# Peptides against a protein of PDB entry 6RGO, part 331

Target 1, 392 residues: chain A of PDB entry 6RGO
Amino acid sequence: MALKLLGFNQDATCFSVISSNKGVTIYNCDPFGKCFELEKSTSNDEELDFLVEMLFSTSLIAVVDKTIGASKRKKLKIVNTKRKATICELTFPHEIMDVIMNRKIICVVLKSDQIFVYDISCMKLLRTIDVRGEKLKSTSKFRNSEAVGDIGVRVSLSTDNNSILCYSSYSKSDKENAPLNDIVVFDALKCIQINVLPAVHQSNIVCIACSPDGMLMATASEKGTIIRVFKTIDTENDEPILVNEFRRGSRPSRISEMKFNHDNTLLACVGESDTIHIFALPVTTTEADANEDDTLQQSSHSLSSSINGLQYISKGLANRFGKIIVSKIPTQSQQRHVAYIKIPENAKYRIGFPKDTTNTIHICGEDGNYLVYSIPRNEVGPCTLVKSNTFD

## One batch from the design tools (peptide; made by RFdiffusion4, then SolubleMPNN)

Design b2_p27_8_s1 (from b2_p27_8, 11 letters changed)
Fold by OpenDDE base, seed 5:
Structure b2_p27_8_s1 (fold): chain B 392 residues (1-392), chain A 27 residues (1-27)
Amino acid sequence: as target 1 above (392 residues)
Amino acid sequence: FKETELTEEQIKELQKLLEEAEKLLKE
């Protein structure tokens, strides 16, 4: 049977899949089993496509039927899974491309490069973000969206109540082919733009991950060779703070998903490659209790990979148009993965970090495998398989 | 774009589910 993965929820307690024969199924991770099934509404042999966004392990889900030919691609259903009932339905002017939510906010991304921000408690529209801006409305002949493949506005939302929304934006170049290589950081509750990170990659951003607390953001371009991690809110000299630059690989490969763990110590990435990569983030010791004198010379072999490469995004390559290009960190200062998982070639996988076990990762594949791995702490190496389950 | 006004019953159902979400994340 053809499975299509939708992904894990915010805390990796559940994941959603599309089964060609059944429709949408939600699985609980522990104890492993089906918790919800949404039956196929059409008898047609059409390839099923859905968006399903979960609110943690609750009975609240957002569903979009994206099946080709379906009049429903513009409709968001808010569903109570316990009641098997639609609470409400929203209709949009354009096809829904993505849906993300937390306990406060639901964001709906449209094919028009618009983001609709709602208060989830009443489904009141708080903001419409037009990522193209007003100036591009006059000259944009609809790029025949058939030829520009899977390149659209990417979004990520913090899982906390601060509701930090990170989204990809078009660079302020008057060129008809401006890349989606800027990031905007937005307070979705206050509806205020907090920060703009210009030209974080040379090509379109295809993957964004916000940390659970919204303080960090990871970005990857179409090349998927380099992952950059930035602070979302903080700036130094009005410049974005690049915290980390990770090398996934030497060969171009699309990254489909990235996630931080719940304590911001790990970043995982998955995509078209045979390898899930897990990177260690430097623990920002909050400068709390420097007071107690306890001289325990624990020779922490700090992997003193010289973090001295906090390259300020130096103003050095101001193009004649005042655009800060994120300087390529020298290849020598690019950190590699600390851990990895080998996955079957051509299998699409999704990743999730459970809240309570910061050194555990959940993965699921379109091959019907749900796998739990332990992440090594003290050495660079493969993750250890702890649990496996199968689904259909 | 017409704002979709929810009924009081729909709002009460959403609020109940959000209260359940807030409990599950404090445990």
Scores: peptide ipSAE 0.481, ipTM 0.905, DockQ to the pose 0.893
Fold by OpenDDE base, seed 4:
Structure b2_p27_8_s1 (fold): chain B 392 residues (1-392), chain A 27 residues (1-27)
Amino acid sequence: as target 1 above (392 residues)
Amino acid sequence: FKETELTEEQIKELQKLLEEAEKLLKE
């Protein structure tokens, strides 16, 4: 059967899949098993497509039926899975591209490059963000949706109550084909723009991850060779703070998903390559006052490469040819993965970090595998498989 | 846009589910 992965919830306690014969199924990770099923509404051999966003391990889900030919692609359903009942239905002017939520807000991304921000407690609209802004309203050429592949506005939301929303935006270039290579950081509760990171890549951003606390953000372009990690709120001399630059590979390969673990010590990425990469983030050791005494020389070879180098992303000087020169961070400062998982080249995978075990990663594949891996701390190498389950 | 005003019953149901979410995150 063809499986399509929807992803993990925020704490990786559940994941959602589409089965061509059944519809949407939600699995619990531990104990492993089906916890909810949404039957297909049509008897036709139509290719099923859905968005499902789950609020942690609760019975609250947001569902969009994106099945081909359906007018339903503009409808968001809020569903109580325990009651198997729709609480409410919202209708949008354009197709829904993405839905993300936390305990305070739900964000709905439209094909129009609009983000609708709602208070989840009452479904009141807090803000409509128009990412195209006023300049592109005149050139109402819808990007011919057929030829421009999966390049739209990308979003990520902090899982905490601070509700930091990161989204890709168009660069200020007067070119009709401005890349989605800026990032806006937005307080979704207060509805205030708090930061703008200009030209974080040379090409369109295709993947964003926000840390659970909203303090960090990871970005990847359509090239998927370099991942950049920034502070979201903090700036230095009104310039964006680059915390890390990671090299996934030398060859272009799309990154489909990135996630931070719950303590911001690890960043994982997955995509079209045969490898899930896991990167270590520098723990900002707050200098806890070294009170003198306890000489326990535990020789933890912390691979704390002290990147004391505040790497200024110099303001992307538009060269005389209107190319944004992202300052080439010296290739010597680019870190590699600390851990990896090999996956089948043709299988799409999703990733999740469980809250309680910061060195564990959950993965699931369109091959019907749910896998739990342990991440090595003391050595660079493969992750160890801890648990395996299959689903259909 | 028709502001889809939720009924008091729909709001009470959402609030109950959100309270359940807040409990699960404190445990």
Scores: peptide ipSAE 0.489, ipTM 0.906, DockQ to the pose 0.805
Fold by OpenDDE base, seed 1:
Structure b2_p27_8_s1 (fold): chain B 392 residues (1-392), chain A 27 residues (1-27)
Amino acid sequence: as target 1 above (392 residues)
Amino acid sequence: FKETELTEEQIKELQKLLEEAEKLLKE
C-alpha cells in the first residue's frame, strides 16, 4: 500500500499517516498500535493528500483535506477523535499549505504567504500576518507559483505556552525575486514581532525548527548542507546570535524536517538523504545563582572534547548593499553530527523526540517502519535500534 | 473574512480537550 507520512505529534507519543486504502491513521507509539482512523470520504482512486496536526496525545486534531478540489484545500476542520466529530470548520481565502499548533495557538499558513494566528481555545483570529507586506501589493503579479517548486513561507511554533512563532520572510530587495531567507520571530500570544534575523541563508529557507521553549531556532536552506541555530529573542548589539553552524553533508540535499529534543541538547534533521543526522547543542547553562555550596571534588575526568569555543562572531558583515549578512562560523569550526541513523534511499521519514527520554528518537517511514533509536552520549557514531514496529 | 464565531458548546468542547492536554503535560 502507498503510505504518506504526516509526522509525529509534539511529544512523539503518536504519529499520523495517510494510507491510500484507509485514509488518515494515527498510531500510538507506546504501546504501539492504531488509536484513530479517519476514513476517506470518497471511493475515488485519487491520491490522498491531507494535513493533520495533533495536539499531543489528546483527541484534538486539525485536518485539511487536500485531495479533492480547491474548496476543501481551503477548509480547516478541528476534530474530536474520541467523538469522531468535527467541532468546527474554518474556511480560508487560499489553499492551506501548513498548520501548526500548541496548547494556546493554532497557525494556518496559506499559499498567499499569509499566516493566520488563532487562539485555539475559542478559534478567535488574533492576527493575520502578510509575509509579502503591503509594499509588494502593487506588483500584483502573483508569482506564477505553478512553475517554481515548493518554495513557500515556512513556520515553526514552540510547544510551550510562550508560543514563539518563527517564520521565513522575504529579504528587503528591490528585486522582484527576493529570496525567503529572512526569519521573523513573533510572540503569537501578544501578536508582537520580537526579532528579525536578516539573510540567515544565501537562498530560500525550506526548513525551520523552533525549540520547545522557543529560545532556539534552527534553519536550513534549499541547499541543505548547513544548518544554523540562532537564539530567537536574545540579540547582541542588535545583531542575531548564531549559536551553532552544523554541516549535514557536502552534497546538496533537501531537509524536510528538523526537531529539537525537549531539553535543547540535541537537534535532529531528516530529508531526501539516506541519513538522519543528530547534532549536539551546547548546554546553555542558565546563569542560575552561584550559591557557593562547597561540595565534593569528584575528579571525574570528563573528556573535555575540545568544543573549540565558538567565538560569538557577532560581526555582521554589512555587504556592499548595506545588508547584514549573518556571520559565518569559519569552516574549520563547523560542527559535525554527533550521531546518525541510516534510512532507505527514497524513503521519506519523519522524526520526533519523546519528552521523558532525551537521548531517544522516534522515527517513522513511508516504508511502514516505526523505529525507536537510542542516541549515544559519549561517542560519535550510529544510533542503536531499541524497538521496531511495522504499520500499513 | 466572516470570523466564524463558535458556539458556547464548541468552545466548551475545545476548552475540555485543552484541559486534557494540560493534564498530560503535568504527569
Scores: peptide ipSAE 0.493, ipTM 0.908, DockQ to the pose 0.839
Fold by OpenDDE base, seed 2:
Structure b2_p27_8_s1 (fold): chain B 392 residues (1-392), chain A 27 residues (1-27)
Amino acid sequence: as target 1 above (392 residues)
Amino acid sequence: FKETELTEEQIKELQKLLEEAEKLLKE
């Protein structure tokens, strides 16, 4: 059967799939099994397409029927899976491209490059973000590039209550084809723009991941060769802080998904390549207040030596036009993966990090495999398969 | 765009599911 992956929930306790024969199925990871099915409402042999966003392991899901020819592409359904009932339905002016949520906020991305921000508790609209802005409304030339994979606004939301929203925005270039290579950091609760990261890549941003706490953001462009990690809120001299620059590979390959683990120590990426890459992040020691006494001599073994190559990227030459060029880390200072998983070529996979095990990763494939891997802590190498299940 | 105001019953159902979510994340 043709399976289409929708992905993991926020804590990787569940994942969602589209089965051509059954409709949407949600699987529980442990114990492994089906926890919900949304039956196919149409007898037509049309390729099913859905957006499904699940709120953790709860019975709350957001569903969009994106099936071709369906008038439903503009409708968001909030569903109680335990009751098998629609709680509410919202109708948008444009096709829904993406839906993300946490315990406080739902964000709905439209084909118009608008982001609608809702209070999840009452479905009240808090903000409409127009990513094109007022000046670009006049150039209503829909990018007639049916052929170039849907280059739209990308979004990521923190899974915590701070509700940090990161989204791709158009650069201020007067070119008709301005790239989506800026990032905006937005407090979705207060409806305030916190930060703007200009020109974080040379081409359109196609993948964004926010950390669970909203303090870090990872970005990848259409090239998918370099991943950049930034602080979201913190700035240095009003400039964006680049924490890491990772090299996924030398060959261009689309990154479809990135995820941080729960403690921000790991970043995983997956896409069109035969390899899931896992990168180590430096542990930001929050200077917890040095209160008093006791003597626990835990041996800090010396993985310190390789990190000394992160030279503080010196003052970017503010070229005369006030464009903050995000200083590129020298190619020699670009970190590689610390761990990897080999996956079948041409198989689409999704990734998730469970909350309780910071060194475990969940993956699922359109090949019908659900796999749990252990990530090596002290060595660079392959992940170890711990558990496997199959689904149809 | 007509803001679709939710009924009190729909809001109570959402709030109950969100309270269940907040409990599951404290355990």
Scores: peptide ipSAE 0.487, ipTM 0.907, DockQ to the pose 0.816

Design b2_p27_8_s2 (from b2_p27_8, 10 letters changed)
Fold by OpenDDE base, seed 3:
Structure b2_p27_8_s2 (fold): chain B 392 residues (1-392), chain A 27 residues (1-27)
Amino acid sequence: as target 1 above (392 residues)
Amino acid sequence: FEETELTEEQLKEIQELLKEEEELLKK
């Protein structure tokens, strides 16, 4: 049977798969088992394609059937899994490319590079973001929409109620072929643009992750060799927006998914490589003035990689070329993974971080494996397999 | 672009499912 992974929900309590014979199946992680099945609408041996986004552990799912006909690819169904019934159906002008949600917001990404932002509680449209239209206001030439290859707008939404939306946007470069290498940070509730991070990579951004609290964002380009982590909000202090740069590898390889853990201490990435990489983030100790003398010398090896290399390019040049956020960071400041998982070659995997255990990662494969790994705290090395289940 | 206005019943069903999540978070 061919399996296609859809991914984990926001808290990694469930994951969704497409089975060629059954349709969409949702599995619960603990206790492991099927919790929902959506049968295929057709008896045809057509390759099934779906988008499924689950709202945490609820009976609310968003479903797009991409298998059959251009009309269905434009329809978002909100489904009650307990009733096995469609609550409502939204129809879009273009094919749906992605759907993301939290407790407050649904974002729908179209092939037109439009993002529709909805209030989930009433399914009211709050905002339409036209990522192409923002570019067209800067460049007088209509690009023919047909030349948009497999590189579309990427989005990530914070899983908290702050609903911070990060999306890739087109660079303002006068080049006809401007890459999707800018990031916009958007408050989806207030419908306000918070920040713009210009030229965070040299090539198109193909993967974005927002932290659960929306305070951090990770990005990877088509090269997938470097992962960058940014603050989403400019802090009042002259703190660098770029907080980390990680090296996944020297060989180009597409990153398909990245996720932060729930306390922003870890960033995991998965893709076309035989390795899931897990990176440690420096804990920003908020200096709470805890005066208490408790001498517990926990040797927190502060991996204070002094990012000394951000030369303050003087305020005067900032007006013509947006903040050069990515100076050439010396290759010496690039951190490697602290932990890894080996996965089968050519097996697609998805990742999730459970809420209750910050050192645990859930993974599932198109090979039919659901695996739970423990992440080492004190040593750089392989993760330890804790639990395994199979699905079909 | 037809804004699909939801019926009161559809809205109520969504709100019930959102409330189930808030009850799960309180346990």
Scores: peptide ipSAE 0.480, ipTM 0.889, DockQ to the pose 0.748
Fold by OpenDDE base, seed 1:
Structure b2_p27_8_s2 (fold): chain B 392 residues (1-392), chain A 27 residues (1-27)
Amino acid sequence: as target 1 above (392 residues)
Amino acid sequence: FEETELTEEQLKEIQELLKEEEELLKK
């Protein structure tokens, strides 16, 4: 049967799939099993397409039926899964492209490059963000979005109560074909722009991940060869702080999803490649514990030689784009641990990090596999399979 | 766009589901 993956919820306790025969199914991860099903409304052999966003392990889901007709694609249903009933329906001017939520906020991305920000507690509209801006409204013919591929506004929302929204924006170039290579950081609760990161890639951003606490963001372009990690709020001399630059292989490959773990120590990425990559992030020691006088004698033993190979930091990008002050990433040559999971090349996978186990990753595939892996901490290598289940 | 004001019953149901999450976080 053809499965389509919708993804994990915010804490990786559940995942959602579309089955061509059944409609939308939600699975619980532990104990593993089907917890909800939304039956297809039509007996037609039409290819099912849905957006489903679940509020953690609750009975609240947001659903968009994208299968048929311009009317349904503009409707967001809030559904109680216990009652199997629609609580309310919101109608938008344009097709819904994405929906993301946390405990406070629902964000709805439209095909018009608009983001609607709602207070979840009352479904009140807090803000409409027009990513094209008012000045471009006069000349921007709607790019006939049928012919230009899957290039649209990308969003990510922190899973905490701070509700930090990161979204891709058009570069301020006077060119009609400006790339979506800027990032805006937005406080979704206060409706205030916090930061703008200009030209974070040379090409359109196709994937964004916000950390659970909203302090970090990861970005990937359509090339998918470099992942950049930035601070969201903090700036250095009004310039964006690049914390990490990771290389995802040598070949171009689209990244479909990225996730931080709960403590911001790991970043996972998945896409069209046969490999899920897991990168170690440096633990930002909060300056508070700097007071303990641990006079650990710098035994200066010259371990100089053999660490030549795994410099995933491309020295080369410093020259060409202006003062992205790559602030001297202190050349703490700490071997960044990298873990990986091999997946079938022809199966799309989604990823999630559970809260309780920072060294565990959940993955699910369109091949019908739900897999739990343990992530090594001390050694670069493969993840270990801990649990496997199948779904249909 | 008509801001579709939710009914008191719809608001109550959403608020009950949001409380279920806050209770799950305490376990």
Scores: peptide ipSAE 0.477, ipTM 0.887, DockQ to the pose 0.793
Fold by OpenDDE base, seed 2:
Structure b2_p27_8_s2 (fold): chain B 392 residues (1-392), chain A 27 residues (1-27)
Amino acid sequence: as target 1 above (392 residues)
Amino acid sequence: FEETELTEEQLKEIQELLKEEEELLKK
């Protein structure tokens, strides 16, 4: 049967799939098993397409029927999975492209490059962000919407209650074809723009991940060769802070998903390549005021050697034209993966990090495999398979 | 855009589902 993966929930306790015969199915990860199903409403041999966003392990899901020809592509259903009933339905002016949520916020991305931000507790609209409208203040020419490219606004939301929203925006270039290569950091609760990271890549951003706490953001372009990690809120001299630059590979390959683990020590990426890459992030020791006493000599020795390549390139050369050039980490200081998983070249995979085990990754494939891997901490190498299950 | 105001019953059902998560976080 053709499976289409929708992804993991925020804590990787569940994942959702589309089965051509059954409709939407949600699986629990531990114990492994089917926990919910939305039956196919129509007998038509049309390729089913859905958006499904689950609120952690709860019975609350957001569902969009994106099936071709369906008038429902503009409708967001909030569904109670225990009752198998729609609680409410929201209708949008344009096709829904993406839906993301946490405990406080639902964000709905439209084909119009608008982001609708809702308070989940009352389904009240807090803000409409018009990503095109900010560009139109500089250039009057609408891109004809017929540019077939799968290049839209990308979004990521922190899984915590701070509700930090990161989204791709159009560069201020007078070119009709300005790339989506800026990032805006937005407080979704207060409805305030916190930061703007200009020109973080040379081409359109196609993947964004926010850390669970909203303090870090990872970005990848259409090339998918380099991943950049930035601080979201913190700035140095009003300039964006580039924390890491990772090299996924030398060959172009689309990255479909990135995830941070719950302690911000790992970043995983998956896409069209035969390899899931896992990168180590430097632990920023916040100097919490170490009150004096307890001398626990934890032997910090071994990981020191590979981290020495982070030269803080502090001084961005402000070029004469006031464009903040995000200081490119020299190609020599680009970090490689610390761990990897080999996957089938033609199978789409999704990734998730469980909350309670910072060295474990969950993956699922359109091949019907659900796999749990252990991530090596002290060595560079392959992940070890711990558990495997199959689904249909 | 018609702001579809939720009924008190719909709001209550959402609030019950949000509380289920706050209880799961305490375990």
Scores: peptide ipSAE 0.474, ipTM 0.887, DockQ to the pose 0.791
Fold by OpenDDE base, seed 5:
Structure b2_p27_8_s2 (fold): chain B 392 residues (1-392), chain A 27 residues (1-27)
Amino acid sequence: as target 1 above (392 residues)
Amino acid sequence: FEETELTEEQLKEIQELLKEEEELLKK
């Protein structure tokens, strides 16, 4: 049967899939098994498409029927999985492109490049963010609606209660075809813009991951060769702080998903390549507990390639729009993965990090495999398969 | 965009489901 992966929930305790014959199915990871199914409402051999966002392990899900020809593409259903009932339905002016959720906030991304921010506790609209409206003050030319397929506003939300929303925005460049290569950091609860990271890539951003605590953000462009990790809130001399620059590969390949683990020590990425890459992040030693005099000279020749910090060279051309040029780190000083998983070529996979085991990763494939891997900490190498299950 | 006001029953059901998560976090 053709499977389509929707992804893991926030803590990787569940994942959702579309089965062409059944509709939406949710699986529990441990114990492994089917926990919920939404039956297909249509007898037609139409390719099913859905958005499903889970609220962790709860019975609350957000569902959008994106099936072609469906009038439902503008409708968000909040569903109780225990009752198998729709609690409420919200209708939007445009097609829903994405839905993201935490314990406090639902964000709904529209094809219009609008983000609707809701308080989940009362389903009240807190803010409408118009990602185009900030640019439309300059150029009234609608991008031709036909080419809007794969390049839209990307979003990521912190899984904590701080509800840090990161979204891609259009560069302030006077070019009609300005890329979606800026990032806005937004407090979704207070409805305040916290930060703007300009021109974080040369091309459109196609993947964003916020850390669980909202303090870090990873970005990848349509090239998918370089991943950049930034601080979300902190700035140095009003410039964005680049924490890491990772090289996924030499060949262009789309990254479909990135995730941080729960302690911000690892970043995983998956996409069109035969390899899931896992990168190590620098441990922010809080200076406080450095008093333990433990003289263990473990000569770990960690090749700390000194990440000479990417200085944003503001070339001081006095025009009001400072072009922040992210200087690329030389290819030789770019960090590689610390671990990897080989996956079948052309199989779409999704990734999740469980909360309780920061050195474990969950993956699932459209090939019907659910796999649990252990991540090596002491050496660069392959992950070890710990558990395998199949689904249909 | 019409703000769809939820009924008290719909709001109560959402709040009950949100509380399930708060109880799971205490275990």
Scores: peptide ipSAE 0.482, ipTM 0.892, DockQ to the pose 0.834

